# Peptides against a protein of PDB entry 9GMZ: the designs that were tried, part 193

Target 1, 343 residues: chain A of PDB entry 9GMZ
Amino acid sequence: TGFPLELLTRPATERLAYFENYTVAHPRLKEVYEILMRTIAEPAGASFIFVYGASGVGKTTLRLRVEQKLTELALPKLESDRARVPVVGIEAIAPESRYFNWKEYYTRALITLEEPLIDHKFDYGVRGISRDNFGKINVESKVVAPALRRALENALIHRHPDVFFVDEAQHFGKVASGYKLQDQLDCLKSLANMTGILHCLLGTYELLTFRNLSGQLSRRSVDIHFRRYCADSPEDVQAFKSVLLTFQQHLPLAETPNLVDHWEYFYERTLGCIGTLKDWLKRVLSDALDREATTITLKDLQKRALSVAQCQKMFKEIQEGERQLSETEADVQNLRSALGLGA

## One batch from the design tools (peptide; made by RFdiffusion4, then SolubleMPNN)

Design b2_p20_8_s3 (from b2_p20_8, 7 letters changed)
Fold by OpenDDE base, seed 4:
Structure b2_p20_8_s3 (fold): chain B 343 residues (1-343), chain A 20 residues (1-20)
Amino acid sequence: as target 1 above (343 residues)
Amino acid sequence: PLPPVPLPSSPLPLSPSLLP
């Protein structure tokens, strides 16, 4: 089944919005989704979940699907507990300075947790945090990071989400020294412990540095690798072609473009990352709709493709992350052998 | 090679907060 044919008579904005909101349930996304949902339901004393993978693999899509599902599952409970928020998700911002801005992080977390439309008002017990006439949280510039932390702790306890998502969480690691990274991890650990709320950090392979720095987090963390599709796997190539076939059927154009015959070019410019593929197709669709075009051409694809130099840079970053994971698997095997556990 | 099989897909509903 393709897109609703009625979209061909609708404005370009609605046609684009359809594709933006469309999600392909590809095998790697489904696998990671099932693991993540199970881990959230039964954390078994875990305080952290780490979801790591290539940039553009689809981590934000995973987060949004989990947030949707947790919201749907919480609806019967939300009728009785109007203070509860089922899930909260933020994106960590890259620091402009050499220091992670905890004040900004806590402010954004509070603003996201306390949606303007939430029926149950909460008092943070912190002077300089208020709601405006629209119910939006306002944080005065004079409020210090320790006060914002206490406000967030109180809000998380009161709203009791099943999970707190932090997307682009590798930005916590962008500090000038390993010592400062440990302090940040201890800060996050303390927040999770004080609130009793499960934290899920989603990010690039730079999150692997967090596993190595905190032998204490290892006892209370679950790791989920969101893999890209690999061209050396026939099964992964077939899955990638199936994704292209699904996308070509769901591009709201009068003539269905042949994406599948160009699968190698799509693979070359996405490195098997479905998020990168979707974003590329979205840009190309937008350009086609702006021209009232009936289809997408190879020239349209080429105009919006990542450069070979960009792909080479991204591929080096992926290879380094995949290497670090392979070394970790070897270390586990070496540990098992040293413990007298068979290979 | 067998033709690729279409994968199950769904649109994400718009959050009610994003509906105008």
Scores: peptide ipSAE 0.008, ipTM 0.503, DockQ to the pose 0.081
Fold by OpenDDE base, seed 5:
Structure b2_p20_8_s3 (fold): chain B 343 residues (1-343), chain A 20 residues (1-20)
Amino acid sequence: as target 1 above (343 residues)
Amino acid sequence: PLPPVPLPSSPLPLSPSLLP
């Protein structure tokens, strides 16, 4: 099944929005989605889930799909408990300074948790937190980070989400010394313990540094590796070609472009990352729609491709992350063998 | 009644897996 043919008569904005909102259910996304949904349903005493993988692998798409599904599953309970929020998701921001801005983090979390449409207003007991005329939370500049933390703890307890998502969570580690990184992780651990809310941190392979810093988190965390497709795996190559075929069918153009015949070029410029592929195709589609083009060409693809230098940098970061994971897997096998547990 | 949490008004279309 391709795109709705009626889109060919619609404005360029609607055609682009269709493709933007379209998600390919590719094998790695499905696998990680199923593991994540199961872990959220049955955390088994875990306080954290770490989802790590290459930039542009599709972690934000995974988050949004899980948020949607948790919301759908919660609807029958929300009829009886109007105070409940099924899920909360925020994006961590790269700090401009050497210190992570906890005040900004807590403010964003509160604003996201306390959407205007929630009938049950909660009093946070914090002066300078109010709702505007539209019911949106406003936080006065005078409110300090410890007060915002207490407000967030109370809000999380009262709203009782099944999970708290933090996307781009590697930004907790940026510009911090290893000691400051541990303090940030202990701060998150304390928030999870005080609220009883499961936290899911999504990010790049830089999240592996968090795993190595806290031997205490390993007992209360679940690790999920969101792998890219690898060109040395025939199965991964076939999955990547299948994704190209699906995108080819869902580009709202009068003539279906042949993306599959160019799979090696798409692989070279995406490193097997489906989010990077989707973003590339979105840029190319936008350019095609602006020109009222009937299809996209290899020249149109080349104009919007990542540079070889960008791909080389991204590939080096991926190889380092994949190496660290492979070493960890080997260490676990060696430990099991040394303990007499077998492979 | 609107759900107390704003649902995205349209479910995002998922492709079926084209893997056999």
Scores: peptide ipSAE 0.015, ipTM 0.453, DockQ to the pose 0.020
Fold by OpenDDE base, seed 1:
Structure b2_p20_8_s3 (fold): chain B 343 residues (1-343), chain A 20 residues (1-20)
Amino acid sequence: as target 1 above (343 residues)
Amino acid sequence: PLPPVPLPSSPLPLSPSLLP
């Protein structure tokens, strides 16, 4: 089944919004979704989940789908427990300075957790935190980071989310090296331990730096690798072609473009990352709708493609991340061999 | 192989009170 044909008579904004909101349940997304949902339901004493993979692999899409599902599952309980929030998700901001802005992090987390529609209000125990006339959290500029932390701890304890998501979590690592990076991790560990709330950090392969810094994290963390599709795997190539076919059927254009015949070019310019593919097709669809075009052409695709130089840079970053994981897998195998467990 | 099934696209409201 393709897009609703009635969209062809609708405004360009509605046609674009349909495609923007459309999500393909591709095999890697489904696999990681099932693992993540199971881990949230049964954390087995874990305080952290790390979800890492290439930029544009679809981590934000995964987060949003898990948030949606956790919300759906909680709805019947939210009628009786109006204090509960099922899930909270924030994006970590890239630091403008050599220091992570914890004040901004705590403020954004608190604002996201304390949505205006929460009927059950409580005192945060912090002067300068209030709700406006619309119930939105307002934080006065005078409120210091330790006070915001305490407010967030109290809010997380009171709201009891099943998980706290932090997207783009590699941004915690960009600010600090050595001891300072450990201090950032200890800050997050302390927040998870003080609240009893499971934290899920989603990020690029730069997030592996956090994983490797603390043998104590390793005992209390679950790792989930969100892999791209690889051109050397026949199964991955077939999955990638199936995604192209699905997008081809869901582009709200009068004539269905043949994307599948160009699968190698799509692979070359996305590196097997479905988020990168969707963003590319969205840009091309927007250009086609602006021109009232009946379809998209290879020239339209080429105009909005990432450059070869951009793809080469992204591929080097992917190869380095995949190498670090392969070395970790080899270290596990070496440990098993040293323990006499065999290959 | 069958094309991947689309996931539901609409964000659910966090609160039941967002349903009109």
Scores: peptide ipSAE 0.015, ipTM 0.509, DockQ to the pose 0.032
Fold by OpenDDE base, seed 3:
Structure b2_p20_8_s3 (fold): chain B 343 residues (1-343), chain A 20 residues (1-20)
Amino acid sequence: as target 1 above (343 residues)
Amino acid sequence: PLPPVPLPSSPLPLSPSLLP
């Protein structure tokens, strides 16, 4: 199965948009998707889900697919409950200052949750929060973070999403001291507890620092590791080659490029991260479409590849995260053995 | 190698308010 051949007669913008919207259902994405969907449906008293993995592994793609599916599943109920929002997703911003901006976080969360066209408008009971003539949320500069928190708590209770997603959640960790990191986590825990809304934090392996700082989180959190494909695993290499074959078939070009024969080069420059691979191919496709090219070449790939220095830096960050997880798995086995539970 | 089955490229559903 390939791209629709009629795309070859369409504008470059439509051809690019097809590839951008195309998602390969690769094994790791399916696995994490199924675990995440099950955990959202049956949280078993969890208040948090942590989804961690390499940068460019595909966490944002996972989030968007889950948001889509939760919305589709909620549609029949939303016809009768016009106040409900099935899911809300935000991206955490890296603070410009040494401190996380909670005022900005609460404002962005509230704006995202309170879609302008939602039928039932809510009064937040907070002076300086209003809707414009289009129903869009406006927050006056005078509104303080504690008031915005109360408004968000009330909105989350009223809209009752199945999950609240925070992408790039490692940015909560960008604080000047470990104590402030705990305070940020306690603030998020309090928000989840006060609203009864399940929070899903997606991010890099820096989220493991959050996991380790709170022995109380471990009782109310579910961990999901979104693994990359590893070159030392024959199965992972075969899965990665299969992803390349699928992308090769779904590049809307007149001549199908041979990506699979270059799998080692693709692996070297993506570290087994499918999001990084997709973004690379998107850049190369855009360049090819701008030139009205019939195919892509190795030279086109090389022009848009990450540098060796970028890959080395990213790989070091991945290895450190994978090491920390492997040590944690060994510690669990050692604990089980010490408790007499067997391996 | 079986090609990975594409996830159905269902368009991201419009927000519930944008569904007719």
Scores: peptide ipSAE 0.015, ipTM 0.513, DockQ to the pose 0.048

Design b2_p20_8_s4 (from b2_p20_8, 9 letters changed)
Fold by OpenDDE base, seed 4:
Structure b2_p20_8_s4 (fold): chain B 343 residues (1-343), chain A 20 residues (1-20)
Amino acid sequence: as target 1 above (343 residues)
Amino acid sequence: ELPPVPLPSSPLPLSPYQLP
């Protein structure tokens, strides 16, 4: 158990890449992965999946592992249907303006759907969308958002992915008025309905604002909470320590660092978020490899840790999201009790 | 399949971080 010892003789770039590509199958990731895979296979008339949780909980890792698995499962079908893309994943960007940049969203979605390696070139029927000599999509600045939407709708229908992932989807909510947020949700709903493609929005607890705005989306959505590990749960503390043990065994260093003995410090600076932990260890590993160090030290960890002020801010944002979910669970119980649906 | 996270058995005697 551990990294391949041969990595110790390999370049720093390969050692770092090993750790970057290594995924710990921690209990919460496994649980959410199984729920998400089942929901994608059997959406039961859902048009949306919402995956919400703390920043740095590991949502991007979840997405990438689901994308990999869906691709592997689709391989036998892709040989017969060369037009098919099994899965599409994009990251939503924070708008620079008071308005979400739909043009940029559609452009990035189109670029992701049309990887140069797809043999079957599709004509979008839109002037100002072209492919270069390498098969890369180029969108002219004059192409308007409604034309890009039609191109994306046609591409999604033609490529027929099992799911369309949007990471950092809370950025759809960063609009100055509740009215504009409803318009954005109606736009996404229309895209899902017109294409028949299941949309999975991954984001922070700010994504809960989408659930509350549309009683019609709630009837056609599945919610998945990607929880952090909590220090008040003995089981969660044990799982977090297990993750630290696994990471220390998979750091490609000559001397295995003792991360587990510092578990409280790791918890304090990650808030139980495994993505935050991995990113921290990645930075520390990079610094150690640059110095040709045999191990990492507490000073190396401290140099790359989030500040206490950053952790306090992140923790307040987490507590507010967890509170909103707990209130929703209580409201469901109260509604069930009021309906005479016994416990 | 995601590789199972091994439950921490007994604290492995891991080399203490040498504080320089």
Scores: peptide ipSAE 0.018, ipTM 0.491, DockQ to the pose 0.072
Fold by OpenDDE base, seed 2:
Structure b2_p20_8_s4 (fold): chain B 343 residues (1-343), chain A 20 residues (1-20)
Amino acid sequence: as target 1 above (343 residues)
Amino acid sequence: ELPPVPLPSSPLPLSPYQLP
């Protein structure tokens, strides 16, 4: 199954938008999606889910697909419960200072949670939070972070989402001291406990620092590792080639490019990260459409590839994250052995 | 090689009440 052939007669903007919106259900994405959906449905007393993996592995794609599915599943219930929001998703902002901006976090969460088209408007009990004529939330500059937290707690209780997503959650860890990082985690833990809302933090391997800092979070958290494809695994290589074949068929060009024969070059410049691959192909497709080209070539790919230096940097960051996980698995085995439990 | 089954390419709803 390829792209709709009618796209070849459509504007370049529609052809590009088709590919941008296209998602390959590759094995690792499906696996993590199924685990995440099951964990959201049956959290078993967990207050947190941590989804970690390489930059460009596809965590944002995972989030968006789960948000879509939770919304679809909630629709029949939303007819009877007009106050409910099925899911909330935000991206954590990198702090400009050594301090995480909680005021901005709470404001963004409130704006995302309080969709203008929701019929049942909630009163936060906080002065300086209002709605415009379109129902959009406005937060006055005078509203302080503790008041915004209370407003968010009340809104989360009232709207009762199945999960609260925070993408790029490693940005909570960008604090000058380990003590301040613990305070950030305790703040998030308190928000989850006060509201009864499951939190899902998605991010890089820098999220592993959160796991190590709080032995209490480990008891109430589920960990999901979103792995890249590894070239030393025949199954992973086959899955990566199958992704290339699928993208090849879904590039809205008159002539189907041969991507699969270049799989090693694609692997070298993506490190097995499908998000990185998709972003590369989007850039190349955009260039091809701008030139009214019938296909893409190896030269077109080379023009938009990440540099070897960028790939080497990204690979070092991946190896450090994978190493930290391997050490944690070894620590679990050592603990089991020390307890007289078989490995 | 069998391609992985694609996920539906439907956009995210703008509202919890408006699925495309």
Scores: peptide ipSAE 0.018, ipTM 0.451, DockQ to the pose 0.048
Fold by OpenDDE base, seed 5:
Structure b2_p20_8_s4 (fold): chain B 343 residues (1-343), chain A 20 residues (1-20)
Amino acid sequence: as target 1 above (343 residues)
Amino acid sequence: ELPPVPLPSSPLPLSPYQLP
């Protein structure tokens, strides 16, 4: 089944919004989604979940789908518990300075957790935290990070989300010294322990540095690798072609473009990352709609493709991450063998 | 092989609570 044909008579904005809101349930996304949902439901004493993978693999799409599903599953309980928030998700910001801005992090977390529409308003007892006339949290500039932390701890305890998501979590690691990365992880670990709230950190392969630095987090963390599709796997190539087939059927254009015949070019410029593919197709669709075009061509694709230099940079970052994981897997097998545990 | 099934992305439901 393709897009609804009535979209062809709708404004370009509605046609674009349809495609933006369209998510392909590709095999790797389904797999990671199922693992993540099970882990959130049954954390087995874990305090952290790490979801790592290439930039543009689809981690934000995964997060948003899990947030939606957790919200839907919580609805029946929220009728009786009006203080509860089922899930909270934020994006970590890259610090402008050599230091992660905890004040900004806590402020963003509080603003996201304290949705204006929540019936049960909580008083934090912190001077300079208030609600506006619309119920939105306002944090005065005078409020210090330790006070914001206490407010967030109290809010997380009171709202009791099933999980706290932090997207782009590799930004916690953008600190001038490895020591500060450990301090950041210990701070997050303390927050998770004090609140009893499961934390899920989503990010690039730079999150592996976090895993390796905290041998104590390893005992209380679950790792989820969101893999790209690999061209050396026939199954992965077939899955990638199936994604292209699905996208070509869901581009709201009068003539269905042939994307599948160009699968190698799509693979070359996305490295098997479906988020990168979707973002590319969004740009191309937007251009086509602006021209009132009936279809998209190879020339339209080429105009919005990532450069070879961008792809080469991204590929080096992927190869380094995949190498680190492969070495870790080999080390685990070597350790098991040395312990007399079967491979 | 069946193509990947589309997941409808509804926007995250705003708080299930309406302002009183």
Scores: peptide ipSAE 0.019, ipTM 0.446, DockQ to the pose 0.032
Fold by OpenDDE base, seed 3:
Structure b2_p20_8_s4 (fold): chain B 343 residues (1-343), chain A 20 residues (1-20)
Amino acid sequence: as target 1 above (343 residues)
Amino acid sequence: ELPPVPLPSSPLPLSPYQLP
């Protein structure tokens, strides 16, 4: 089934919003979603979940879908427990300095957790944290990071989310020294332990460097690899073509473009990353709607494609991440063999 | 009415995977 045909009579803004809001339930997204949902439901003493994969693989889409589902599942309980927040999600910001801005992190986490629609308001016990007339959290500039941490710890305990999501979590690793990176890991570990809240860090393969620095986090972490589609796998190629077919049916244009016939070009410029594909098609759709075009052409696609140089850079980063994981898998096999556990 | 828990995004229609 394609897009609602009534959209063809609607403003370009509504047509674009339809496609922006449209999500393809592709196999890798479904797989990772099921693993993540199961792990959140049954963490088995894990304090961390690491979800890593290529930039543009769809990690943010995964997060948003899990957040939606956890919210839906919590609704019956939220009627009785008005203090509870089912899930909290933030995006980590790349540090402008050699130091991660913990003050900003705690502030953003607290603001997100303590949104205005929460009926049950409590005192944070921290001077300079207040709510405005609309119930929005305001944090005064004088509030220091240790005080914000205590406020967040208290808020997390009271709100008791099933999971705390941190998107773009590789930004925790973007610090000048390994010692400071260990301190950051210990800080996150302490926050998870003190609150009892499961943390899910989503990021690029750069997150592996951060994950591997703490053997203690590794003991209490679950790893989820969000793989891209690989052109050397017939199944992955078929899945990628099916995603293209689904997108072409859901582009709100008068004439359905044939994207599937150009699958190799789409693969070349997305590296099998569905988020990158969606963002590309969104840009092309926006251009087509602005021109009142009936369809999308190859020229329209080419105009908004990532450059070959961008794709080559992204591909090198992916290959390095995939290599590190393959080496880790080999190390596990070697360890198992050395332990006398059959390979 | 319970204030709608702010859905982190508008409820995105999840379309099933369609095989060609």
Scores: peptide ipSAE 0.019, ipTM 0.460, DockQ to the pose 0.021

